# Peptides against a protein of PDB entry 9IZ0: the designs that were tried, part 296

Target 1, 345 residues: chain A of PDB entry 9IZ0
Amino acid sequence: ITCLGSNGHTYKQLVKGGNDDLRQDAVMEQVFEQVNGFLRSYRKTSQRNLSMRTYKVIPLALKTGVIEWVQDTIPLGEYLDSAHKVYHPKEWSLSTCRKLIAEKQMEDLETRLKVYDLVCRHYRPVFRHFFLESYADPVQWFTTQTNYARSTAVASVLGHVLGLGDRHGQNILIDKTSGEVIHIDLGIAFEQGKKLPVPECVPFRLTRDVVDGMGITGVEGVFRRCMEFTLETLRREEDSLLSVLEVLRYDPLFSWLISPLRRMKKQKMQLENFNQPESGNITTDASRDPKIQRNNVSGESEAERAILKVRQKLSSTLSVEASVGELIRIAQDPSYLALMFCGWS

## One batch from the design tools (peptide; made by RFdiffusion4, then SolubleMPNN)

Design b2_p27_4_s4 (from b2_p27_4, 18 letters changed)
Fold by OpenDDE base, seed 5:
Structure b2_p27_4_s4 (fold): chain B 345 residues (1-345), chain A 27 residues (1-27)
Amino acid sequence: as target 1 above (345 residues)
Amino acid sequence: ELEKKKKELLEFIEKRIEENREALKAA
């Protein structure tokens, strides 16, 4: 839908209908706005304009809402698939890589690591080309690559702390103007990504292509330092952040758990990406809305566990540098990436 | 300031609860 704003500008809006609960996205965006307040108040983060990029989510109904269409964006995964075909036309297709990883999902870690390494050798990083193609001016190139590394650092820390899941390349947009990342589809939070059919074992997405976009320094420099400043800010504002999350404990509409329907949808999408579309009309009449008997008692206990995990992630037991160093190491560890649905790009 | 932010978030949640109640009555 295209709406005319009161400012005379036309805004494209994405109406999402279906089983996607936009209410969780809207709440997470409000949490990000509060965190952006903390980042603006702290000198080390404000001097770098550190923020989580937000978008406006207006839930219209239980399963329908209007999302701000962020203009001039592209999904990371869409760019990577297109760019990989251009820069590495003799390498394997994304579908071939996905198939090989999937065929080994039930195998031991050693077998999965061997297949992951094989896929990595036949599907090389290309995301550096986004900045080289989009920005002919060296100052714009450097600025946008810096903005990318900064925004990725904020999103990585905040995504870890809030336990954001489902961080695949279609749920990460790149702003073509600023180079900043925009995280969408926030319906898997508080480590519920571990309950997906393929469990998410990394704290945030730091795949080879995500690192390739940071340029020659990779994670070393702007990214690491901005993660440190972001984590330092969140540790200072721990009580403020926890107080915001405690308000969500009392939201009867907020789901601390992944819905069975969303889990099934993700399972189906994972399976359909492995099977060639044989045109079999399996009209699985998913029309049986299982009466979500939200036992209120279970929601409060899950909220309390989620808040406790946020507190644990903000612990000052390790230095900011040590904590960030560990997070970066784990997020890049082949032993975790080999277990992911798409850990190679 | 924190209490103001909590209040703003509560008002946002309450508004969403009401919008969802209205949507459930219209369905």
Scores: peptide ipSAE 0.023, ipTM 0.517, DockQ to the pose 0.019
Fold by OpenDDE base, seed 2:
Structure b2_p27_4_s4 (fold): chain B 345 residues (1-345), chain A 27 residues (1-27)
Amino acid sequence: as target 1 above (345 residues)
Amino acid sequence: ELEKKKKELLEFIEKRIEENREALKAA
């Protein structure tokens, strides 16, 4: 849809209808706007313009909403699939890699590590080429790569703290103008990704391609330092962040748990992504939302557990540097990445 | 400032609750 704004400008709007509850996305975007307030107030983060990129979400009904069209973006996974075919045309296809990992999903860790290593040798990182292709001017190249590393650092810390799940390459957009990352589909939060059919075991997405986009310094440059400054800001603003999350306890529409329907939808998409590359509009007529009698007592106990987990992740028991070092280590550990649906790219 | 932010988030939640009540009455 194209809307005429009160300022006389036309804005493209994406209307999502059907099975996507945009209400969780809208609440998480409000939390990100508050966190961006904390990042702007702290000198170490404000001097670097550190922010979580946000987009406007207007939920219209249970399954319908308007999303601001994020102009000049591409899904990370779409770029990586296309670039891999160009730069490594003799390597394995993404579908071949997915199939091999899937065939071993029920095997032991040793077998899963062997197949993950094999896939990694036949599917090399390419994301550095995004910056080299898109920016002919060396200053623009360096600036956009720096913006990517900064935005990825903010998203990684905040994604860990809030326990954001479902961080696959189609849910991460790259802004072609700034190089910044934009996270979409925010309906899996507070570690509910661990309840998926393939449990999420990493704190955030830090795959080989995500690192390749950071350039020659990888994680040891702008990324690590910006993670440290972001975590330092969130630790300082712990009471402020927890107070924002406490307000969500009063939202009867907010879900602290993954819905059974969303879990089944993600299970089906994981299973279907093994068989067909086609973007078929699977209009599953799952019209019967079971009357989830949210026993109020269960919702409060889940909100309390989620808030306690956020507080634990903001603990000052370890230094900022030690905490960031451990998060970066775990996020890149093959023993965790080999357990993921797509940990190689 | 924090109390203002809490209030803005509460007003946003209240608006969503009302929009959802109106949508449920129209269905």
Scores: peptide ipSAE 0.024, ipTM 0.542, DockQ to the pose 0.019
Fold by OpenDDE base, seed 3:
Order: C-alpha cells, then sequence, then structure tokens
Structure b2_p27_4_s4 (fold): chain B 345 residues (1-345), chain A 27 residues (1-27)
C-alpha cells in the first residue's frame, strides 16, 4: 500500500497478514535503534558513520502488521544466483550445489568437507561484480564498497552478540544506492537458530561471496577494523545494552523462544530448498516428534540464559582484536560452512 | 493499550540508557 503522511510525503508500506509474529522483528529493530545511539555517541564509530540499517515495523495484531518497504534493495541471494549465471555460465547451478550438499547431510565431517570443497570449485564467488556493474564512477565504487564492508561489520558483531540466526541470502538485502546491508526477518534471535533442523553454526554470515564484496583486502581491511570499533562500543555500553534486554524480559509480548509455527515454516523451507523427493509418508506431524523433549524451560529461564550469553559475548577477558580475530576465523571455517544449508556462497 | 504500553516501555528504556550514560561520564 502507499500511505500519505501528515508531512505530505508518500510512503510505500507492506501489509503482512498470516502466521508471522511481527512483534519479534519490531523489538529487534528497537534494540538496533538503541545500539545505533551508542554507535553515534562513541568517537571511533561515529567518525565512520557506523550503524545497523533498520526498517520500520508496526505490529497491528498478534500476527498482522505493517512493514516499511525498503526501496532500491535486492536480496543478496537473488543477486548472487543471477550474477553467477552471467559471470560463470559453465559452473554448476545453485540447485546442483544444494542437492550435493543435501545428499551428504548425514555423512561424517570429512565427507561433508570434500563435498563442500567440490561445490566451492564449481561455484565461484561473484559478489565483487555488484559494485563493478552498479557504480561506473570510481569514487562511488569505492564509497559503496566501503559502506558495504562497514555495514556488514556492524551487522556481524550485532548478529553474534544478539545471537541472530537464519541469516541466509534472502534475509539480507543490499541497498543498491549505498551498498549497505539490511537484515530482515529478525524473528530468530538469542541463538534460537541453533534449534533449527539445520542449525546455524557460525556467529554471522561470512561466506566467500560476502567476503568477495569487500574487495581486494577481504576481511583484513575496513571490515575487521569496523568490527573492532563496533565491539569496543558494545563493551563500553554493556550495562546500557543489558538494561534494554532486561526490559524485554518483562515484556509479555516478547517470546524468547522460536514459535512452533515459525519453527515449522523454517523447517519446511529448509526441506523444500533441498528438493528432496517426497520419499514416503514422513508425516510432517512435527507436533508428534517425541524426541523434541519440550524442556518446558520457562520463558523466564530462556530470557535469563539469553542475557547471560550476551554478557559473556561482551566480556573483556580477551582483547577486542583477539575476539574479532576468533569470530572472523570461526565464521570462515570450512568445518562450520560445510554443515550449513548454503555455506559456499 | 498496546501502543500505550509500548510507549511507556520505550520511555523507560531511554531513561535507563541516559542514566547509565551519565553514570559512565561521571566515572
Amino acid sequence: as target 1 above (345 residues)
Amino acid sequence: ELEKKKKELLEFIEKRIEENREALKAA
């Protein structure tokens, strides 16, 4: 829909109706606005205009709301699939790569690493081409690539600290004007992504294509330095960030657990994306898997555990440089990327 | 009611953040 604001400006809005709880997304966007306040107040982050890109979410009812239409964006996964067909037309299709990874999903780590390496050799990175094809002016090219590396660094630190999961290529938008990343579908926070059928094993998405967009320096340039300054700011503002999360502990509308409906929807999307032939009556009665012991961990005990885990991630026991170095190492480790749904792109 | 609770919650968060920032400037 298009709405006329009281200021005389027109705003394009997306009305979502259905089973998606937009309250989780709205809360995470509010946490990001507070973090953006911290980033603006600290000299090292303010001088670099470091921010998490946000979008407006207005929950209207339990499962209905209005979302800001983020103009001039493209999903990262949509760009990468299109660009790969253009720049590498002799390489494997995304469907072929997904199939090979899925066929080996139940195999040992050594076999999964061999298949991941094989897929990587037949599906090369292309995300550098986004900047080269979109920006003919060298100053715009450099500026947008720098903005991409900066915004990815902020999103990576926040993604780790807040335990954002399910950061697949359709949940990351690229702003075609600024080169900045915009994270959407924030309903999996506080490491609830580890409870998915294909668990998120990395602290944030740092795949070969995510790195390819950073240019010739990869992670060792603007990205690493901006992660360090972001983490330094969050450590300085630890008590302020924890106070924000403590208020959410007492919000009766906030769920510290992934909803059964969202879990089933994500599970279905993970299975459909593998094109597994319907081999038999696996009754999708995910209501009856008795081995998901509903440890009825009270929502309060999960909130407390989440806050404790945020505090642990903000610990000053390691230097900022050592902590960022370890996060970058883990996020690029083939032993974790080979376990992901799409770790090669 | 929901919008009122959301506003009260935001005002409380903003106040606590400002109190913490003032405390960190005084330390």
Scores: peptide ipSAE 0.015, ipTM 0.406, DockQ to the pose 0.014
Fold by OpenDDE base, seed 1:
Structure b2_p27_4_s4 (fold): chain B 345 residues (1-345), chain A 27 residues (1-27)
Amino acid sequence: as target 1 above (345 residues)
Amino acid sequence: ELEKKKKELLEFIEKRIEENREALKAA
């Protein structure tokens, strides 16, 4: 839809209807705004203009809302699929790669690693081309690539700390003007991604294409340093951040758990990406939903557990450098990426 | 303090919801 703002400006907005709970997105965006306050208050992060890019989310009802249309953006996954076809037209298709990974989902780690390596050899990174294509001026190229690395660093730390899941290439937008990342669809948080049919094992998305966008230095330089400064800021503001999350503990509308509907939707999206539309009415008889024992783990107990995990991730048991080093290592580890739905790009 | 922040957060959400309900009625 297109809305006329009170300021006389016309804004494009995406109306999401159906089963998507935008309340979680709206709440997470507010947590990001609080974190952006901390990043602005701390010299090391403020001097670099470090922020989590936010967007306006307005829940109109339990399952309906309006999302601000982020102008001049592209989904990372859309760019990568298009660019890969241009730069590597003789390599495997994304569908071929997905198929091979899925065919081995039930196999041992060794077999999955072999298939992941095979896919990686036939689907090479291309995301560096985003910056080379979009910016003819070397200063603009360098600036936007730097902004990308900075923005990705903030999102990576914050995504780890808050346990953001479902960080696939369609849920990460790239701002074509600034090179910054915008994370969308925030409905999987507090490590609920580990409850997906394909469990998320990485702290954040740091795939080969995400790294390729950082340029020649990869993770070493702007990205690592900006992760360190961001984590240092969040550790300093731990009590402030936990206080914000405790407010959400008492939000009756906030879901600390992944909804069964969202889990099923993600499972379907994972399966439908394999099936070409053969018109077969697979009436998956919804009758064999295993009785998810509603273990009445009170919403309070899940919130408390979520907050405790945030506190644990902010612990000063390791240096900032050691903590960031380990996060970067885990996020790039083939042993984890091979287990992901799309860990190769 | 926490209840105040909660209230401010809820009021901010509610205000945003209302501003957009009005914007959607005006569109």
Scores: peptide ipSAE 0.019, ipTM 0.458, DockQ to the pose 0.020

Design b2_p27_5_s1 (from b2_p27_5, 19 letters changed)
Fold by OpenDDE base, seed 3:
Structure b2_p27_5_s1 (fold): chain B 345 residues (1-345), chain A 27 residues (1-27)
Amino acid sequence: as target 1 above (345 residues)
Amino acid sequence: ALDELKRLREKRLEEERRRRELEELER
């Protein structure tokens, strides 16, 4: 739908109906707006215009809401699949890479590392071409690539601190105008992604293509420096951030537990991405719920644990530089990337 | 190199335009 705002501007809005609980997305966007306040108040982050890109979410009911349509964006995964076919037409298809990783999912780490390395040799990074194709002016090219590295740094720190999971290439949009990243589908927060069949093993997405978009300096340029300033700001504003999260602890509309429906949808999406599209009518016989031990963890106990983990991640025990260095190391470690559904791109 | 990048940009803009036109016809 297109709505006329009180300011006389027209806004495209997406009405979502169905199985998506938009309340979690709306709450996470509110947390990001508060964090953006902290980033604007701190000199080192304000001078660089560091922010988490947000979008408006208005939950209307349990399963319905209005989302701002983010114009002039493309999903990272859509761009990468298209670009890889153009720049590397003799390399393996994304489906071939997925199949090889899936076939070895139950093997030991050594075997999985060998398959990951083999896939990496047959599927090279291409994301640098987004900036080269999109921006013919060298100043605009440099500015947008810098904006990408900055926005990715902010999103990486927030993704780690807030425990955002399921940050695959379809949940990351690239703004074609600014080069900034926009994270969507925020239904998995506070490390709930570690409870998925394919657990989130990395603190944030820092795959070879995510790094290739940063240009020749990779992570050692604007990205690392902006992660440091973002983490320094969040450590300074720890009490303010924890106070925002404590308000959410008592919000009856916020679920600290992944909904069974979202869990099933994400499990199905993980399984469908591992299985080739065999045209088999899988009648969803909803009757075989595998006995997932419902540990009767109260939502309140999960909220307390989540806030405690945020506090631990904001600890000043290590320097900002050491903490960021370790996060970058872990996010790029083949031993973690080889365990992911799509760690090579 | 620059002319090839421009051609790739134009092709992507045309593909995106066609996608939007299809999405408008399906609504």
Scores: peptide ipSAE 0.032, ipTM 0.493, DockQ to the pose 0.016
Fold by OpenDDE base, seed 5:
Structure b2_p27_5_s1 (fold): chain B 345 residues (1-345), chain A 27 residues (1-27)
Amino acid sequence: as target 1 above (345 residues)
Amino acid sequence: ALDELKRLREKRLEEERRRRELEELER
């Protein structure tokens, strides 16, 4: 829908109807705004304008809401699919890569690593071309690539700490003006992505194309340093962040568990080519609910576990540099990426 | 190699121009 604002500007908005609770997205955006307050308060992060890019979510009912349409953005996955066809027209299609990975999904790690390596050789990174195409001026090119590396670093630390799942290329927008990343569809948080049919194995998305967008230094520059400064800020504000999460523990409307319906929808989306527009006809063939083992874990016990995991991730037992180094290592490890739905791009 | 990279970039920039023109016609 397009809404006319009181300022006379028209705003495009996405109305989500159906079975998706937008309350979780709205709460996560509120947590990001609090974290952005911390990032503005500390010299090391404020001097670099480090922030998690946010968007407005207005939940209207249990299953409906309005999402701000982020102008001048493109989904990372949409850009990458189109760019691979242009820059590497002799390489494999995204559908071919997905098929080969899916055919080996039940095989051992060694077999999955072999097919992942094969896919990687036939689907090479292209995301550096986004900046070369979008910015003719060398200063604008360097600035926007730097903004991308900075925003990706903030989102990577926050995504790890808050356990954001389902970070596929359609849930990561690129701002064409600033080069910053915008994370959308925040309905899988607090490590609930590990409960998906394809479990989330990485702390955040740091695939080869995500790294290619950082330029010639890859992770060994602005990205690593901005992850360090972000984690240092979150460790200092641990009590403040945990206090925000404790308020959510007692919110009867906040679900610490992935809904069975959302889990099934995400499972279907993993089987469907992401290139089809959501034909909103969910024919409710309700007759074959697989017996999802209702883990009889109370929502309160899941909240307590989630808060404990956040505290553990903010632990000062390791240096900031050592902690960031390990996160970057794990996020790029082929042994984890080979297990992902789309770990090659 | 450089000439092929230039050709690929020009092709991509042309596709992005056409996309923007379509996005402007849809507004």
Scores: peptide ipSAE 0.018, ipTM 0.445, DockQ to the pose 0.014
Fold by OpenDDE base, seed 4:
Structure b2_p27_5_s1 (fold): chain B 345 residues (1-345), chain A 27 residues (1-27)
Amino acid sequence: as target 1 above (345 residues)
Amino acid sequence: ALDELKRLREKRLEEERRRRELEELER
């Protein structure tokens, strides 16, 4: 829809209907705005204009809301699929890669690593071409690539600290004007991604294409340094961040747990992304609800565990450099990426 | 937007081909 603002400007808005609780997104966007306050207050982060890109979410009801249409954006996954077909037309399709990874999902780590490596050899990175295509001016190219590396660094640290899940290529937008990343669909937080059918094993998305977008230095230079400055800021503001999260403990609209419906929807989407539509009537006999042992862990106890886990991630036991180095290592480790739904791109 | 991106990619690939062909002729 197009809305006329009180200022006389027209704004494009996306009305999202369905089973997705936009209240989770709205709360996470509020947390990001608070973190952006901390990043603006600290000299090392403010001098670099480090921020988590936010978007306006207005929840209208339990399952419906208005999302600000982020103008001039493209989903990372949409760009990568289209770019890969152009730059590597003789390589495997995304569907072929997905199928091979799925067929080995229940196999041992060694078998999964072999298939991951095979997929990686037949599906090469292309994301560097986004900047080369979009920006003819060398200064604009360098600026936008720098903005991408900076925004990805902030999102990576913050995504790790808050335990953001479901960071697939459709939930990461690229701003075509600034080169910055915008994270959407924030309803899997506080490590609830580990409860997905394919558990999330990486702290953030740092796949080969995410790295390829950083240019010739990859993770070294702008990305690493901006992760370090971001983590240093969050460690400094630990008490402030924890105080913000404690307010959410008492928010009746915030769910510290993944909803069974969202889990089932993600299960179905993961299965449908593996099955080409062969026209078989799968009568899913809905009668075998696996008894989710609701261990009656009060929502309060889950909030307390989540906050404790955030505190643990902000621990100063390791240097900022050592902590960032380990996060970057884990996020790029084939032993983790081979376990992911789409760890190759 | 997608068609414009495809056009930009095709143009870039053609420029890179022409550059390689020139670099091969200069060797």
Scores: peptide ipSAE 0.015, ipTM 0.391, DockQ to the pose 0.010
Fold by OpenDDE base, seed 2:
Structure b2_p27_5_s1 (fold): chain B 345 residues (1-345), chain A 27 residues (1-27)
Amino acid sequence: as target 1 above (345 residues)
Amino acid sequence: ALDELKRLREKRLEEERRRRELEELER
């Protein structure tokens, strides 16, 4: 839809219809705005203009909302698929790589690592080309690549601390003007990604293409330092952040658990992306959901567990440098990435 | 090598341009 603003400008808005509860996204965007306040107040982060890119979410109903259409953006996964076909036309297709990983999903870690390595050798990173293609001027190239590394660092720390899941390439937008990342579809938070059919085992997305976009320094330099400054800010503002999350504990509209419907929808989307469109009506009779005993763990007890995990992630037991070093290590570890739905790109 | 990289870049930019033109016609 197109909305006329009070300033006389027309804005395109995405109406998201379907089974997605946009209230989760709206709440997480409010948390990001508070965190952006902390990042602006702290010298080390404010001097670098560190922020989580936000967008306006207006929930209209349980299943309908207006999302601010972020103009001049592209999904990371869409860019990578099309760029890979151009720069590496002799390498394997994304569908071939997905198929090989899925065929080994139930195998042991050693077998999954071998297949992951094989896929990595036949699907090389290309994301550095985004900056080289988009910016002819060397100063613009350097500035936008720096903005990307900074934005990714903030999103990585904050995504880890809040336990953001479902960080696939379609849920990460790249701003073509600034090079910044914009995270969308925020309805999997507080480690609920571990309850997906393919459990999320990495703290944030730091795949080979995410690193390739940082340029020749990779994770070293701008990215690592900006992660450190962001984590230092969040540790300093721990009580303030926890107070924001405690308000959500008492929000009857906020769900601390992934809904069974959202889990099933994710499972279907993961499976449908493997089948070419043979028009077979697989009426998956939803009748045999194994009785996950609804232990009536009150939503309050799940909120308390989530807040305790946030406190644990903000612990000063390790230095900021050691904590960031370990997060970067785990996020790049093949033993975790080989277990992911798309850990190679 | 540099000329092939330029050709690949130009091809990529043209494919993205055509995609944007199609997305504008579908609106």
Scores: peptide ipSAE 0.039, ipTM 0.623, DockQ to the pose 0.015

